# Peptides against a protein of PDB entry 6MBK, part 117

Target 1, 240 residues: chain A of PDB entry 6MBK
Amino acid sequence: GFEMVNFKEEGFGLRATRDIKAEELFLWVPRKLLMTVESAKNSVLGPLYSQDRILQAMGNIALAFHLLCERASPNSFWQPYIQTLPSEYDTPLYFEEDEVRYLQSTQAIHDVFSQYKNTARQYAYFYKVIQTHPHANKLPLKDSFTYEDYRWAVSSVMTRQNQIPTEDGSRVTLALIPLWDMCNHTNGLITTGYNLEDDRCECVALQDFRAGEQIYIFYGTRSNAEFVIHSGFFFDNNSH

## One batch from the design tools (peptide; made by RFdiffusion4, then SolubleMPNN)

Design b2_p13_5_s1 (from b2_p13_5, 4 letters changed)
Fold by OpenDDE base, seed 5:
Structure b2_p13_5_s1 (fold): chain B 240 residues (1-240), chain A 13 residues (1-13)
Amino acid sequence: as target 1 above (240 residues)
Amino acid sequence: SFARDLTEPVVKP
């Protein structure tokens, strides 16, 4: 197995409690444990979701609000997961003025400004929605919805969202994957997929890990990690 | 791009 450990430089990660072989299925997360657009629809956010076009159109924002609602809910099933999330990020939405000034000499500045403007506009829109919409009255964030809250949620989703199949496999949806996303990143190949038959996210070991070693995985592009939905794990060594 | 999925909401004025 594995255990959650707080590593000094890397924060939370997973440590092997036994020897794990390359390509061994060591970690799986059933759909019911995932934070998905569907779980957002089925939560206290559901009534608002059903009436807000932006929440319906933008699954990442739906996840952000789902995360905020669950964070504000002391009895949320996802509290243990949420408590492992960073309180702040090193993403552009958290850049200080000097960092932004440094970026002015780079091509990235336009993307940063765009992200800031979009995030601010989204916040302003949803602040009004939360204050005025009848279905927002029961949201646990009703009386506490700050830009800092929204920035945090958006950044959490941006850095951790993954594409997974819907339950029927007909479409792709967005998910946060608790436990799995605690693995720290290393260079390699994507070793995570979704098993529709067992309705779970599955992760196989990138390499051999000894007992006591940190388990690393390759997230690929961390934002919107694409799972291999239809094809099994493309492992070079799959001689079968 | 860090801003890939954060589109401006089409808010009706």
Scores: peptide ipSAE 0.021, ipTM 0.638, DockQ to the pose 0.035
Fold by OpenDDE base, seed 4:
Structure b2_p13_5_s1 (fold): chain B 240 residues (1-240), chain A 13 residues (1-13)
Amino acid sequence: as target 1 above (240 residues)
Amino acid sequence: SFARDLTEPVVKP
């Protein structure tokens, strides 16, 4: 029904290979394909996660480290996904001095500075952890953990993290959703939810797409992390 | 670039 295409300016996206109707379930991603806090715990990061309070308390950081560990692992299941991720982002962490100076005239400057400070502090903390903690010795990033690595991972997670239910549906956890998050953005309504019965993320078409057209989704009026809450399909099937 | 929404970084001490 669709294929991955590298679009100019937009990077990777999905293109329809057939006509897709509005509200058609065209894309689903089973839990087993997701990068989650749980998959992080079950990875090479697991031993460190079990002993680091920050990783345990901050699922987004756990995902960032999971992403870095998998990127550094040639045999990672998620290599094909990771290779589709941007090398740089339009996040505040990538702003040039002139952009920051421009923002000094705005209310956003405090948030930008907060992000800078927080990210720098986190990096410094985890650099020390990686260098000194016994359970960090087996991490593939042990000898190569730069601020640029961390900035990239944090930015990747900030732009792509999503809330999904736990397997039992009792709680919410964080996930990166491969394939689905390749869809570029358009204005509209959230058309993605999580189907607990089939244990998968499901996306229905926002509009009709013809064969050969790029498939767009709406990321939401807020962060992608909130898509489940805003989709109306929280812990349910797509019943459009 | 991907025009994705940004989430706020959570900071815990």
Scores: peptide ipSAE 0.022, ipTM 0.639, DockQ to the pose 0.045; fails the geometry check
Fold by OpenDDE base, seed 1:
Structure b2_p13_5_s1 (fold): chain B 240 residues (1-240), chain A 13 residues (1-13)
Amino acid sequence: as target 1 above (240 residues)
Amino acid sequence: SFARDLTEPVVKP
C-alpha cells in the first residue's frame, strides 16, 4: 500500500506503507477516475465543446476547461485531486521578468514568447466565448474566468497530461491521472501502462521500496503525454 | 530546472 504525503521539499508524493518489490503492480487508476477529454464532453462543458472548434481540435484546452469547471464545482468528484495540484508552476507562463530577461540571451526565449503569446490569445478568445456563447451560461466559470485561472489550468494540463487509449482502443485521448501523477520523479524506465482489458492505468514499481520510503517513478525524457504506453511496460525483458 | 513537459498549447490558427 501507499499513502499521500506532503513532503516539505518535493510537495505531494506517495509513500510506501509496506515493502513493495520491483515490478509489483502497486497502483492502478480506473478510467472512471481519470479526467479525460471524454469526461469533459460528458460534463457541463459538453454543450460548449460540441459547438467550439478549438475545444474540439485541442484536447489539452478541453482538459484545461474541464479542470477549471470542476475546480469551480464544490461537489465535483475531482475536488480532492484538484486540491493536491500546485497553485503555481515553474513553467514559462509563470516566469518573472528577470527570468525572461535572462533567457533573452538563449534560444529558448522564442519558445517562451510563443507559449506566452499563444496562451494570451487563447484566453482572450475563450473570455469572449464564455461571455457571449449561449452554452457558456451554465458554466461555473462564467462570472469568474481570469487569465490567472486559465494560466493555472493550462500549466496543470501541460505538466500532467497523458496519452491513453480510448475505450475501444482505436484512438488515443488525453487524460489527467489522479493519484498516479502525485508520484515524484527519479531516473529509470517507464513503468506505467494502460490495461484495456481492465480499463485502467497500471503502474509497477521501478525498484524495491521499503515501508516508509517515497515511491518514485520515471516520467521519461519528454512530456507526461508519452508516459502511458499503449503497448504496456518497456521492460527490457518483454519476452512474450 | 525548466519542466520540459511543456507541450505547447497548439493554438491552431
Scores: peptide ipSAE 0.020, ipTM 0.633, DockQ to the pose 0.034; fails the geometry check
Fold by OpenDDE base, seed 3:
Structure b2_p13_5_s1 (fold): chain B 240 residues (1-240), chain A 13 residues (1-13)
Amino acid sequence: as target 1 above (240 residues)
Amino acid sequence: SFARDLTEPVVKP
């Protein structure tokens, strides 16, 4: 029903290969294809995760390290997905001096500086952990962990992380959703959910799309001043 | 907009 296309102005996106009707289930991604905190725990990162309190407390950092470990692994299942990710981002962590100076006149400057400081502190902490912790010796990034690596991974997670239910539906966890996260944004309503019975992420069409048209989804309401989690998932129990 | 793709800020450890 769709194909990956590089759109000149929007970058990578999905294009319909047939007519898709509004509310049609056109895309689903099983849990086994997701990069999750659970898949991080079950990876080469698992032993370190089990002993580091920050990795345990901060699922987004766990995903960042999972992404770095898989990127450094030639045989990773997620290599095709990782290769589709941007090499750089238009996020505050990549701002040049002039861009930061411009933001000094805005209310956003406090958040930018906070993000810089927090990211730098996290890097310094984990650099030491990777150099000294016994379980870090098995990580493919052991001898190649730079600030640029960490900045990229954190930015990748920051721009793509989603909340999904755990397998038993008892809790919420974080996930990167391959293929689905290639859809570009348009105004509308959330049309993505999680089907626990089939254990998959499901996306229905926001509107009719004809063959050859780009498929858009709605990421949620966001302001330019707010950092909002991609609220792509409505849980049935939430009165919206 | 840079805000289009941004999620929650990186929290202090």
Scores: peptide ipSAE 0.020, ipTM 0.631, DockQ to the pose 0.069

Design b2_p13_5_s2 (from b2_p13_5 with H2F I6L K8Q)
Fold by OpenDDE base, seed 4:
Structure b2_p13_5_s2 (fold): chain B 240 residues (1-240), chain A 13 residues (1-13)
Amino acid sequence: as target 1 above (240 residues)
Amino acid sequence: SFARDLTQPVVRP
């Protein structure tokens, strides 16, 4: 009932191919299609993950490296998904000096600087790990791991990571949700959940969508500052 | 919770 479309201002999004009613389950994504911390552990990254404390402690970084490894792998199952991701983001890590100066007038500046410092430190750490750790030798990114790569991966995860239950439902883990995360944002309510019985993410329509209309979802309650920091955009009609 | 942007800040190593 939908198709991927490249919208001029919003990039890739989903367009309805038929009328979709509010609260209709129009989209679901089985666990096997998700990029998760678990899939990272089961990938070429697995041996390094098992020995690196930071990867183990920080699921978002594990996802970032998983994304980089899969991007560098021509036979990756997720290549079609990865190719739909933006090559650059409007997140603070991509801000020019003038944009940072503008943010100095906002309360968000401390978070921006924190992101810069943390990301730089993480890159420096992992650059060394990739160069020296025995289990990094087989990573496809070993000879091509730049700050730009890391910035992109971290930004991708930052703007797209979700909490999902583990298979047994006992804990939460992090996931990127292909296809679903192509939906652009509108104001509303969260209409996505996880169905443990069917082991899938499920999205119901926020509103009626006609055939040919873009399908939007609500990313959650955030201020514009939070959107800039975390999602890379301002929402003009943000009531939060 | 499935907000596409469960934005966790990049934490220190």
Scores: peptide ipSAE 0.030, ipTM 0.689, DockQ to the pose 0.106; fails the geometry check
Fold by OpenDDE base, seed 1:
Structure b2_p13_5_s2 (fold): chain B 240 residues (1-240), chain A 13 residues (1-13)
Amino acid sequence: as target 1 above (240 residues)
Amino acid sequence: SFARDLTQPVVRP
């Protein structure tokens, strides 16, 4: 019902290949295709994760390192997804000097500086970890871990991480959702949830889309987006 | 200290 297209000025997005009706389930992504904290733990990063308190405490950083490890792995399952990600982001970590100057008169400058400082500290910490920790030797980023790499990964996760339930539904975890997160943004309502019975992310159409039209979704607050729709998580018998 | 809040973009006013 859709195809990946590189749109001018918008980058990659999804285009309808048929007419899609509002509220139609047109896109779903099984858990096995997601980049999650669990998939990070089950990857080459797993042994380091198990011994580093920061990776354990900060799932977003775990995802960032997972993303970097997979990017550096030519045979990674997620290579097709990773290649669709922007090389740069419109996040504070990429602000130019003039943009920072513009913000100097606002309260936002303190948050920007805090983010820079925190990111720099994290990089310095993990640079040392990667250089010295025994379990870091097998990481594909061992000899290629720059601040630019880290900034990119952190920004990728910041702009694309979502909260999904754990497999047993007992708690939430963080995930990057391939294919789904290629949908560009429009104003509206959150139309994405998680179906625990089928163990998949589900997206229903925000509006009618005709064949050949770009499919947009409402991100809400895209960073740390919740997979809770108006009625909560999707269940098989819930009409949403 | 390492802050968890790095996932929130700072919106330009």
Scores: peptide ipSAE 0.020, ipTM 0.596, DockQ to the pose 0.037
Fold by OpenDDE base, seed 5:
Structure b2_p13_5_s2 (fold): chain B 240 residues (1-240), chain A 13 residues (1-13)
Amino acid sequence: as target 1 above (240 residues)
Amino acid sequence: SFARDLTQPVVRP
């Protein structure tokens, strides 16, 4: 019922190939297609993950490294997804000097500097880990791990991570959701949830979409996406 | 709910 299209102003998005009605379940993504902390643990990163306390403690960093490892792997299942990701972002880690100077007059400068410092420290730490840790030797990024790589991966995760339930529903974990996260944003309600019975993300249409129209979703408030465990969908009336 | 986290602070290790 939809296709991937490169829209001139918005980049990649989804276009309806048929009429889709409001509240229709038009898109679902099984767990096996998600990039999760668990899939990171089960990947080539797994041995290092099992030995590194920071990877274990910080699921977002685990996802960032998972993304980098898969990007560096020509045969990765997620290559088609990764190729749709932006090469650069409009996030603070990509701000030019003039943009940072402009922010000096605002309270945001402290957050930007904090993010820069934290990212730089993380990179320095993991650069050493990748160079010296025995379980890093087989990582496809072993000989090519730059700050630009790390900045990109962190920014990709920062802008696309979602909280989903674990397989047993006992906890939440972090995931990148291929295909679904190609939907561009519009104002509205959260129309995506996780179906534990079928073990998949489910998205219902925010509104009627006609054949040929771009399908939009509401990304919600700029906070960690909280899954409604056991209820499927969470409709938040938070306007953008 | 699924929301893209556009403002995740990079946590210090």
Scores: peptide ipSAE 0.025, ipTM 0.661, DockQ to the pose 0.099; fails the geometry check
Fold by OpenDDE base, seed 3:
Structure b2_p13_5_s2 (fold): chain B 240 residues (1-240), chain A 13 residues (1-13)
Amino acid sequence: as target 1 above (240 residues)
Amino acid sequence: SFARDLTQPVVRP
């Protein structure tokens, strides 16, 4: 097995409680435990989702609102997961004025400004929707929806969203994967896939881990400049 | 840590 541990330098991670062999299936997460676009549609957000074109077109925004609604719900199934998420992020949306000034000398400044502008526009749009749309009245966000809330939710989704198949395997959808996303990163190969027969995410060990060692996974090749959606789960030849 | 940052560009609606 494994346990969640707060590592001093890396924050929360997973530690092996027994010896785990390379390629051993040590971790799986059933679909019912995932936060998905589908679970958002089936939540209190569902009526609004069904009538808002942006929520329908942008699964990441749907997940952001799903995350906010569940955070504001004391009895949410995902409260234990949400409480493990950072309260703030080292993403461009949290950069201070001095950090932005430093980036003005780099090619990244245009992407940062674009992200700021887009996020601000989205917030303004949805603020109006939440205040005026009839189906927003049941949302726990009705009387408390700040830019800080939206920034946090968007950043949470940006840093943790994954592509997974739909239940019938016909399409791709977006998901947050509790427990699995606690693994910290190391260099290697993608060792996580989706098992449609058992309807679960499956992670095999990248290497041997001894009892007491931190379990690492490879998130995929990231460029520092590319805000790449890790589509890491859809390697064509995952025979697993 | 940039290692977890699957930072996706916020696509314009």
Scores: peptide ipSAE 0.022, ipTM 0.637, DockQ to the pose 0.080; fails the geometry check

Design b2_p13_5_s3 (from b2_p13_5 with H2F I6L R12K)
Fold by OpenDDE base, seed 4:
Structure b2_p13_5_s3 (fold): chain B 240 residues (1-240), chain A 13 residues (1-13)
Amino acid sequence: as target 1 above (240 residues)
Amino acid sequence: SFARDLTKPVVKP
């Protein structure tokens, strides 16, 4: 029903291989394919996770480290997914001085500075943890953990993290959703949910798509400032 | 990079 395509300017996206009707369930991703806090706990990161309070308290950081560990693991199940991720992002953590100066005129500046400070502090903390903690010795990033690595992972998670139910449906956890998150953004309504009965993320088409058209989804109601902060772009046709 | 998250990034200290 769809294929991965590298679109100019937009990077990777999904293209319809047949006509897809509005509200048609065209894409689903089983839990077993997701990168989750639970999969992080069950990975090589698990021993460190079990002893680090920040990893336990901050699922987004756990996902960032999970992403870094899997990227550094040649046999990772998620290598095909990781290879589709951008090498760089337009998030605030990548802004040049002039871009930051431009944002000084916006309400977003405080959030940008907060991200910078928090990310720097987190990196410094985890650099020390990776160097000194016994359970960090087996991490594939032990000898190569740069700020650039951390910035990339944090930005990847920041732009792609989703809330999904736990397996028992009792709580919410965080996940990266491979394949689905390749859909680029358009204005509309949220058309993605989680089916607990089938234990999968499900996406229905926002509109009719013809064969050969790019499949877009709506990422949620956000201001342009929020898009910049969270995802590093302005959406010109944002009605919010 | 495009917004692909359904959640707000939680950047806690």
Scores: peptide ipSAE 0.023, ipTM 0.651, DockQ to the pose 0.092; fails the geometry check
Fold by OpenDDE base, seed 1:
Structure b2_p13_5_s3 (fold): chain B 240 residues (1-240), chain A 13 residues (1-13)
Amino acid sequence: as target 1 above (240 residues)
Amino acid sequence: SFARDLTKPVVKP
């Protein structure tokens, strides 16, 4: 009972099409619809992933490249999702000179510079990989891989990555969760979990929402990735 | 506009 809407001030969000009650399971996203490290391995990126130690070691970078490959693929299943993503982000990688100058008086500037330098180094590394590695020849990025592309993908993943269980539940992996991550943030409690039995992300309503109201969720006090780990995608069925 | 909390920063290889 919801629809995607472009809200003027908030960008894309979800709007209720009917009354939704608090704690109602209104949204679920099966694993097959998620962009994961596993889906990256199973994509056109798979051969390169199998040969590149950085992609293997850094799931967030694997997701960033997966996102870029799918964006460059007109027939990608995730095109509708990718088109909802912001073209720019309010992340340190997008800070203007004046914003950086303002932060120079703060301890945060070191983290900003570190992130920028790391991202630039990663771009330079992968630019070379894409140009020289045999398994990169099939990537749709071969002729179009700019720093702006990489900055966008890294920022998209940085702001949207979540930890979910692997299919066997033995480990955690990183995922982008389409449709669900369109919910804008409000203060409250975490209402999203992963149901291993049904192999899906599940979101229950934080509060009552009337038809026509925007549906908000609480992203937690931590990053989306940390949110999933610490704030209880593992609903312990406490039988209370 | 609530900035989505930054998840894990991009780490050096």
Scores: peptide ipSAE 0.021, ipTM 0.629, DockQ to the pose 0.046; fails the geometry check
Fold by OpenDDE base, seed 3:
Structure b2_p13_5_s3 (fold): chain B 240 residues (1-240), chain A 13 residues (1-13)
Amino acid sequence: as target 1 above (240 residues)
Amino acid sequence: SFARDLTKPVVKP
């Protein structure tokens, strides 16, 4: 077993409640618990999704709007998960002027400016859509769609989105994976997969963990620049 | 194979 713990330096993470052996299947999350592009299509967002080409083409934006709609819905199944998400992020979309000026001396500045411009353009587009589109009238965010809301949702998705197979395994889709996405990062190998037979995400232990130890996973091969852009941090033990 | 693109932002204290 494991438990959610707030680690002072790393924020929320998972801690082992018993000894876990390397390669042991310690965590699985069924598809029905995931926030996916498919669950977005099946939600109150579905009618708008079916008529907006950008939502259809950009699964990450569909997830961002799904997250906003569910956050604004008191009876949402995902309320317990959404309440565990940060209210703010250390990602470039939250950088102050001095932080942006510091990045001007780095190779990351072009990507930061691209994120700002793209996010602003997307917000302006969808603000108009939400104000004018008939299917937007049913959205719980109809009268409360700010740039801060959109920035938060986009940042949440950017830092937490994963590729998973569709139910039939024929394609890939995007998902947020509750509980599993609380694991913090360490250097290693990918130990998470999708079991199509049982229709669930499965995570095996990267190494032995003792009772009371934090459970780490490997997020993937990324440069420190990519960690800053996508996650807002440097990883000192990153070999890439 | 799941590439967990989940880079949790390390909150720099």
Scores: peptide ipSAE 0.025, ipTM 0.649, DockQ to the pose 0.100; fails the geometry check
Fold by OpenDDE base, seed 5:
Structure b2_p13_5_s3 (fold): chain B 240 residues (1-240), chain A 13 residues (1-13)
Amino acid sequence: as target 1 above (240 residues)
Amino acid sequence: SFARDLTKPVVKP
């Protein structure tokens, strides 16, 4: 089907190892392989999650902490995935002073400052929680929780979070989708959905891909967060 | 521009 390749300009991506036809289901990721709010609850973070109102209310923060805990765990199932994530991002949380100065002439500056202030406040809050809460003592990040760690985790989640259904399909939850999120972006149509019957994320080919070609997907016109929030990965017409 | 870089506003705690 496909293989992970480090492309010079695009970083990690997927390359076809055979010819793939348009609309062919070439990639699926079972729920058990996803990093979800539920997997966060079932992890070492679970006891803290059960007692912290912010973690409970903000699934993206729960995912960020889940990502940090798993990164700090050498035996984590998600280590291979985490190692493929960028170490830094070109998002506003990483803007240098000159970039921020440039943005001062734009309307975006208010959003950048808001995001920075909110992230800093969250970090300060959780730093105190990690230092003082009894259930934080067993977290692998207990002695190593920096703003840089938090910024990275928040940015990773912000750029990669998806909405998926809960197991019963009654609600939506947030997930990071390993392997699938390595596909680089191209213009087109959304070709990813969630199959509740098989309990997996499914991706069909946007176009024909030949053996040796990079496999691209369309992330949507919105951020992954907005796309998933507004459009869902729910395609009604899974005719297959 | 990869759609991945779309910054979601961090919700205030």
Scores: peptide ipSAE 0.020, ipTM 0.611, DockQ to the pose 0.056; fails the geometry check

